Peptides against a protein of PDB entry 3ESW. Designs and how they scored, part 108

Target 1, 322 residues: chain A of PDB entry 3ESW
Amino acid sequence: NNIDFDSIAKMLLIKYKDFILSKFKKAAPVENIRFQNLVHTNQFAQGVLGQSQHLCTVYDNPSWHSIVLETLDLDLIYKNVDKEFAKDGHAEGENIYTDYLVKELLRYFKQDFFKWCNKPDCNHCGQNTSENMTPLGSQGPNGEESKFNCGTVEIYKCNRCGNITRFPRYNDPIKLLETRKGRCGEWCNLFTLILKSFGLDVRYVWNREDHVWCEYFSNFLNRWVHVDSCEQSFDQPYIYSINWNKKMSYCIAFGKDGVVDVSKRYILQNELPRDQIKEEDLKFLCQFITKRLRYSLNDDEIYQLACRDEQEQIELIRGKTQ

## One batch from the design tools (peptide; made by RFdiffusion4, then SolubleMPNN)

Design b2_p18_2_s4 (from b2_p18_2, 10 letters changed)
Fold by OpenDDE base, seed 4:
Structure b2_p18_2_s4 (fold): chain B 322 residues (1-322), chain A 18 residues (1-18)
Amino acid sequence: as target 1 above (322 residues)
Amino acid sequence: SENEMLVNQILELEKLLS
């Protein structure tokens, strides 16, 4: 009997698709109860939910993308991308071009566009005066600063002129296109928007131990790639655990299509206790939020994303950063 | 192809369970 392998393969594929799609069906009442109870009783779960409500959707704004593209020196960016791409002997139209684009955006952002602000310059004394600045503490935003989603304002006194300089911590990424300065929060916020403005699949990664970065989905590498704008880093997930010897407990990635615990990608040593939530509850939470984010997608989109999720889980289990 | 992706995922899972 000639086993019709093609017929069997088609039948298995159909059954597998149906099985995958069944996992993304609308949550059962019991799952909703579990979710509500978890979010109401666990502070870490509340934090993850709150972040997902903002970070998963805020960057999917076409008006913001237009403003970004109008603000960046696109001629310089593409000139540099084309130069490095051609230098390495790649043909036009290869998926690897996007990796060169992200690498140039990292360079451009750090070297030409944005500034690290440990302390602000004195508004009165001018440039390169940050060394003369003494922190006085933090306060709430004023009426003008509050227009740009400002959570806190750091206050500094100039030791030279005695004037006060305000450093508002803006969360509006469009305001950051104007101010062009900040710390890891401002860097990651604006850089996430920049990558999104080029039509890229991007996640915002939150680390519980006061750092944030991005992940970009490389079509060439067929995986999520670590991207840190502060470090001008591409595909170096080890920098925190190994190079910085940083102790970490949780890394959570937030994207339009899901929330994923990516701790295994970044926590390679010096793991802190994961005592904020039960592992099963965190897994449930991320899956539940991910299902909700995908409710408007068609079956083909859901299936493609589920295949990507499975590949990522395999990668995270193997510990192979290629 | 979707079939190749599925086969590769199965093969990768088999390697992890082996």
Scores: peptide ipSAE 0.007, ipTM 0.459, DockQ to the pose 0.349
Fold by OpenDDE base, seed 3:
Structure b2_p18_2_s4 (fold): chain B 322 residues (1-322), chain A 18 residues (1-18)
Amino acid sequence: as target 1 above (322 residues)
Amino acid sequence: SENEMLVNQILELEKLLS
């Protein structure tokens, strides 16, 4: 009997698709109970949920995308992208163009657009006066600063003129298009919005040990790519663990289509204890939030995303960047 | 194709479980 391998393969594919889709149907009552109990009893789980409610949706704002694109020097950006893309003779196909775009956006953002602010310049003495600034502490926002989702304002005194300068830590990325300065939080926040404004698949990566960065899904590389705007870094997930010798416990990626523990991509050495949540509970939490984020998607979209998720999980287990 | 992607995923999983 000639085994119709094609028929068997098709049947297996249908069954597998149905199996995958079944995981993304409405949560069973037991899963809802487990989720509620977890977020009510575990502070880390509550934190991940709280972050997902903001970070997974905030950047999907078409009005913000328009403002970003109107603010950036698109002529310069695309001129540089076209120049670099043309050097390779188009041999690698059209999908690589987006990688060149992200690399140029990293360059443009760090070199031409945004500034690192360790200390602000004195509002009275003018530019390049940050060396004269003494920190006095932090306080809540004033009435004007509060309009731009400001949680904290750092206060500095000028050693030359004695005047006070405020450095509000704005969380409104549109305000950051105006201020064009900050630390890792402001850099990552605005840069995530910038990448999203070009229609890219982007995740915000939160590290428990006080750093944040992005991931971009490269259609050329067919994987999630590390992107750090502060470092002008593309596809260098090792920079934290190896180059900085940073100790880390958790890296969680937040995107419109899911929440993923990406710790294995970035924690290559100097791993801190992962004692904030059980590994099984963290896996369940991320899957449950991801499932909720996909409830409005059709079966084909769910299946394609699930296939991408599986490839990422394989990558993360193997520790090999493809 | 979706089929090729799935077959590749299965093959990759088999390699990991192997």
Scores: peptide ipSAE 0.007, ipTM 0.457, DockQ to the pose 0.478; fails the geometry check
Fold by OpenDDE base, seed 5:
Structure b2_p18_2_s4 (fold): chain B 322 residues (1-322), chain A 18 residues (1-18)
Amino acid sequence: as target 1 above (322 residues)
Amino acid sequence: SENEMLVNQILELEKLLS
């Protein structure tokens, strides 16, 4: 008897959809109690929750998307994307265009748009004077800096002229469109907004060991793809553990539709102790926050996202990120 | 077949969900 795989697939899809939808119903009272207890008793859990409240929603701002698109050289970007797509993309189908777009945005952002700022230039001496800058420490923002979600200002003294230069660590990505400089935090913040402004599914990845990057969901590759704007890196999750020999404990991805522990994608060697939270509690926390983020979605959206989640879990378990 | 692949994927997903 020829196995009717089409009929079996249809039956399994229906049953699977119903099962998935059952998981995304309103949290049971016991889950709410567990969640509240966890975030009140575990500092790491409280940190993940706090980050999720910002990072999962802040970039879904249509006004910001418009400002980004008005600020970028879209003609240059699309010209370059079209050029690369015309070489190789037609054979791979339309979905690969987005991968070329992200690669061009990485190039454009690093090469043409944004600058790394280890130390600021002296405001008095002008360009290429950062070598003369001595750090004096950090302080709170002034009245002007406070307008742009600034928590910390790094203070530098010029060894040449003696003047003080302030380097505000702005968290307002629209202000970063003006300043065009920063470190990994500013790079990742603005670049996440840029990717979102093109209508992409993007996650902000927080590493406990003081680095941050992005992931975007490639429809061509049908998976989450590592994206680091600082490194102009596309699909190179190994760069931290292998190339940098970085020791890491946690990598948590924050997106509009979920919070995911992506540590297995990036921590390939030199794993630090994961002692901040129990693994089962972290899994519960991420699932609980993800469930809350999806409460307003319809059944089809929930189903599609859940299928994506499970494919990612398979990928992370199998180590097939390469 | 594409359908066989789909069935196998669903079966793998069910194992992960269990």
Scores: peptide ipSAE 0.012, ipTM 0.445, DockQ to the pose 0.514
Fold by OpenDDE base, seed 1:
Structure b2_p18_2_s4 (fold): chain B 322 residues (1-322), chain A 18 residues (1-18)
Amino acid sequence: as target 1 above (322 residues)
Amino acid sequence: SENEMLVNQILELEKLLS
């Protein structure tokens, strides 16, 4: 009997598609109960849910994308991208060009656009005076600072002139286009918006051990790529565990289409105890939130994303991110 | 073949999802 392998493959693909689509149907009552109990009883789960409610949707703002594109030196950016693209003589068209774009955006952002601010300069003494600044603590925002989603203001006194300088920790990324300074939070917040403004698939990665970065989905590499604006780093997921010798427990990626535990990509050594939640419950939580984020998508979109998710899971299990 | 790759991917995926 000539086994029609093509017919069997087609039938398997149909059944597989139906199976995948069945997982993204509306949650059963039992799953809703499990989810509600988990987020009510587990503080880490509450934190992940709270972050997802903001980070998964906030950057999908067309008005913000326009403001970003109007603010950046696009002529310089594209000139540099074109120059680097021309050096490698790649015949592989539009897909690799996007990798060059992200690399240039990393360069441009760190070198030309944004500044690291451990301590602010003195408002009275001017530039390069941060060494003279003594932290006095933190306070709530004033009426002006409150307009820009500011929860905390760091207060500094100048040792030279005695004046007070305020460093508002703005969470409004549009305000960050003006201030052009911050720490890892401000860097990652604005850089995530910048990448989104170019129409890229981007995730915000939260690390429990007080760091944040991005991931970009490279169509050329056909995978999620580590992107750290603070480090001007592209595809170097090892920098934290290996180069910094950082101890880490959790890395969670937040995107418009899903929430994913990406810890295996970044935690290569010095793993801290993962004791904040059961692994099964974390897996369930991320899947449940992802399912909710995809409720409005059509069957083809759901299937495409599910295939991408599965490829990522295979990558994460094999430890082959490069 | 492209079909063998797809079948193997499906089988790997089923194992990961089980």
Scores: peptide ipSAE 0.012, ipTM 0.451, DockQ to the pose 0.464

Design b2_p18_3_s1 (from b2_p18_3, 11 letters changed)
Fold by OpenDDE base, seed 4:
Structure b2_p18_3_s1 (fold): chain B 322 residues (1-322), chain A 18 residues (1-18)
Amino acid sequence: as target 1 above (322 residues)
Amino acid sequence: SEDLMLVNKILELEELLK
């Protein structure tokens, strides 16, 4: 009896698809109750939910994408990408071009476009005067600063002229296209928008221990790739744990299609206690938010994303980011 | 998760069917 392996494979695939799709159906009442109880009783869960409500959707703004593309030197960017691609990339296929694009965007952003701001320059004394600035503390935004989603303003006094300089910590990425300066928060915020403006699949990664970066889904590598605009880093998830010897507890990725605990990708040593939430509850929370983000997608889109999720989970378990 | 076990089994089966 010739076992029709093709027929069996097709039947298994159909049943598997149905099984996967069944998991993304509308949450049962019991799951809704569990979710509500979790976010009301656990501060970390509430924080993850709050971040997801912003970070998962804010960058999917076509008007912002247009403004970004109009602001960047696209001629320079594509010239550099084409130059690097022409060396070796053509042998690897068209999908690698996007990896070259992301690498050039990292270069362009750090070297040509955006500035690290440890301390602001004095508004009165002009450029290269940050060394003369003494921090006085932080305060709330004024009426003008509040227009650009400013959460806090750092206040500095110039030791030379005595004038006060304000450093608003803007969360509006369009305002950051104008100011072109900040720390890890501003860098990651604007760079996430930049990558999204090129039509890329991007996640914002939040680390509990006061750092943030991106992940980009490489079609060439067929995985999520670490991207840090501050470090001009591509596919170097180890830099925090190993190079910085940073102690970390949680890394959570926020994207349009899901929320994922990516701690295993980045926490390679010096792990801090994961005591903010039960592991089961964190897994449930991320899955629940992910389901909600996918409610408007069709069955084929849901299935494709679920396949990608499973591949990522396998990667995270196997430690094969290399 | 049971799901990961299933995926690994499917991947193993796919490799065996090659």
Scores: peptide ipSAE 0.010, ipTM 0.507, DockQ to the pose 0.085
Fold by OpenDDE base, seed 2:
Parts: structure tokens; sequence; C-alpha cells
Structure b2_p18_3_s1 (fold): chain B 322 residues (1-322), chain A 18 residues (1-18)
């Protein structure tokens, strides 16, 4: 009897797909209890959940995407992308165009659009007066600042004129399109929205040790790519651990389709103790949130994302950026 | 982890199906 290997392969693929899909079914009552207990008993888990409730969905706003595209100099951006693509991109196919787009958006954002603000300029003395500013501390937002999701306002006194300047830490990315200044939080927040506005698959990466950046899923490279707007960095996950010699414990990526511990991509040396949560509980938490984010997806979408997740896990284990 | 063993098996299967 000639074993129909094609029929067996098809049956195996079906059974495998069903097995994968079974993992993304609604959480069992026991998993819900475990999740609730974990979030109520572990502060780090509660923090990850709280971040996921915001970061996984906030950037999927079509109205915000329109405002972003209307605000950016698209003619300049596409002119530069087309110019770089015309040099080398034709040999690599159309998928590389998006990598050129992200690289140009990094350039445009850092060089032409947004400003780093260590200290604000004095509102009274004008531009280039930040050197005269002394921090007095932080306070809550006023009534106007509160309209733009402001949690904290840094207060500065001008040593020259004695006036107070407020630096509100806005979390509304649409307000950041107006203010066009901030630190790593404001940079990453607005840049994540910008990338999303071009229809890209983007995650927000939170590092416990006070840094944040993006990841973009490159169809050309067929993987998640490190993107840091502050550094104008594309595909340089090593910059924190190696170049900065930064000590880190956790890097968590937040996207519309999942929450992933990406620590292995970025923590290459100087690892801090991972003592905030048990590794098995963190893995469970990320998987549980990811399942919830995928509940509305069809079986084919769930399967494709599960395949992508598996490829990423392999990459993170092998340490090979393919 | 069982997941890693499954991944390795899947990779082996994918390599065999290429």
Amino acid sequence: as target 1 above (322 residues)
Amino acid sequence: SEDLMLVNKILELEELLK
C-alpha cells in the first residue's frame, strides 16, 4: 500500500493547526483564577496588565492616523524614500520599501520634526534658555494640561528672570504633534503613533530601567526590528546593553496582537536580577493577555500570528538576527 | 520547555517540507 505522504502531510497540518488554535481558545476557569490571583498579588504583573490595557489599543485610532498624516511633510518623506529605494531597493523587491520608509521616518522625526527636551526653555526669555532653568520638582496638571492626558508637570525656575516655566509630560500623542518636544516617553509615544499611521505592524517596548522604544515588523526581514526614535536607530537592539552599557532586567513589547517578553533581544550583558515575578508567571501573563487580544480574530489570523510568535521565540533563543 | 521541543519539531518538519 503506497503511503499517500501528501494525504498524511495534509492531515498532520490540519491536526497541527487545530492544536495551535486550541491554545488560543477562551481561557479555562482555572486560567482566569490564576490570572486574577497573579494580578492581585504581584505588582509587576498588575503593571504589565495596566500597560497592556493602554498600549495594545490606544494607537489603533483611525482619526489619529489621519491627523498624523495631515501633519507630516509626506512629500518630503516619500521623496527621500523614493530616492533611497531607487539606489538599492529594486534588487531586493518591493518589501524593502517599507524598511526605507521607517528609516526615513526616523530621520525626519529626529532631524526635522521633534525636539529633545532635557529642560524647557524659559517661556519669558525665549529660545535657547534651557541652561538657565533650575528644576523645582513636579506637580499635578492644571485644568488646561489635564485635557491632554497629563500625569505630571515638571516645574522649572529661570535663573535669569525668576519666572516659572511648566513642562507638562503629555501622554496624548496628538498634543505632542503640536508641542513637538519631550524625552524618551514622548518620543516613543508619538513615533509609535506615526508608524501605526502608515499601516505598519508596531509594538511599544517598555524597559523597566526607564527607557522605551518601538519594534516594527519588517516584511522584508520577516522579523520584528528594533526602532528607537531618540537614537534614529533601526535594527540595533544591542545599543542599550553594549553601547550604553545599560543594566536591564525586563523589556516587554506591547502590540495590538500580543504582549511579549523581548528581554532576550535587548539584554545581552549586564542583566539585572529578574526578581519582580516568577518566569513561569510572566510567561503565563503575557500569553493570557495575548489570548485576550486575539479573541475576535478568525482561525486563519490566529494561526498566522501563532506561526509568527513561534518564529520570534526561535529567533530570541538562537540569538541570530536572520 | 514543551514549547521549545515543539518548536524544534516544527522547524525540523518545516525543513523537511521544504
Scores: peptide ipSAE 0.011, ipTM 0.545, DockQ to the pose 0.083; fails the geometry check
Fold by OpenDDE base, seed 3:
Structure b2_p18_3_s1 (fold): chain B 322 residues (1-322), chain A 18 residues (1-18)
Amino acid sequence: as target 1 above (322 residues)
Amino acid sequence: SEDLMLVNKILELEELLK
């Protein structure tokens, strides 16, 4: 009796799909109890949950996407992308064009659009006066600053004219399109929105050791790619651990479709103690939040995302970017 | 052997699932 191995293989694939889909069904009562206990007893878990409630959904705003696209010099951006694609991209197919787009957006954002602000310029003395600025501390926002999701305002005094300059730390990315300056928080916030405005799959990566960056899902590379707007960096996850010799404990990625511990991608040496939560509880937390984010998706969307998740987990275990 | 054919088919399925 010739065993029809092809028919068996097809049946196994169907059963495997059903098994994967079964993992994304509505959480059992026991899982809900575990989740509630974890977020009530563990401060790190509370922080991850709080960040997920904001970062996973805030950038999925069509009105913001329109404002971004109207504000950027799209003609310059696409001209530069087309120019670089014409040199090297034609042989690699159409999917590589998006990688060139992200690389140009990194260039455009850092070189032409946004500025790093260690200290603000004096509002009275004008440009290139930051050297004359002395920090006086931080204050709460005034009535105008409060309109733009501002939690803190840094206060500076000019040593030349004696006037006070305010540097509001805005969290409204639309206000950042106007101000066009900030530190890693403002850079990553606005750049995440910019990438989302081009219809890209993007995650916001939070590092516990006071840095933030993005990941972009490259259809050409078929993986999540490190993107840092501050560094104009594409696919260089090693820059923090190796180039900066930075010590780190946690890197958590927040996207519309999930929350993922990506620490293994970025923490290559000088690992700090991971003592804020049990590894099993962090894994459970990220999976639980991810399931909740996918509750409205159909079976095919859930299955495709689950396959992508498994590929990422294999990558993170092997330490090889395929 | 039937066992080797099953192993090869499992490996093929693992590649299709990647």
Scores: peptide ipSAE 0.008, ipTM 0.426, DockQ to the pose 0.104; fails the geometry check
Fold by OpenDDE base, seed 5:
Structure b2_p18_3_s1 (fold): chain B 322 residues (1-322), chain A 18 residues (1-18)
Amino acid sequence: as target 1 above (322 residues)
Amino acid sequence: SEDLMLVNKILELEELLK
């Protein structure tokens, strides 16, 4: 009896698909109870849930995508991408074009579009006056600033003219298209929207130790790729742990299709205690939120995303980007 | 992609059994 290996493989694939799909069915009552208890009793879990409610969906706004695309110099961007692709991209196929696009967007954003703001310039003295600015503290937004999802306003006094300059920390990425300045929060917020506006699969990565960046799913590399707009960095997950010698405890990625603990990708040394939540509870939380985010997807979409999840988990376990 | 997923799952299982 010649074992029809092809038939066996097909049967295994069908059964495996059904098994995977079964994991994304409606949560059992016990899972709902566990989830509710976890988010009500654990502050870190509540924080992850709160972030997921915003970060997983806010960037999926077609109106915002249109405004972004109308604001960017698309002619310059595509000219540069086409130029780099023409040098060496043809041999690697069409999927590599998107990697060139993300690299150009990193360049364009840092070099041409957005500015780092340690301190604002004095509104009265004009450009290049930030050196004269003394922080006075922070306050709530005024009536105008509150229109743009502003949580806090940093207040600075000019040592030269004595005038007060306000630096509102806007969370509205459309307002950031106008202001074109900020710190890691504003950079990552707007850059995440920019990448999304090109139809890319993007996650927002929150680090507990006061940094944020992106991940982009490269179809060419067939994996999630580290992207930091502040650093103009592509596929350099080691920069925080190794180059900065940064101590970190948690890195959580938030995307439209899931929430994932990506700490293993970025925390290569100097790991801080992971004492905010039990590892099993964090794993459960991320899986539960991910399951909810995928609830409206069809079986094929669920299956494809589950395949990506499994590949990522293997990558994170092995510590090698294959 | 499906074949790769099966291979990956086998590899994952092998690692869990080590």
Scores: peptide ipSAE 0.023, ipTM 0.605, DockQ to the pose 0.370; fails the geometry check

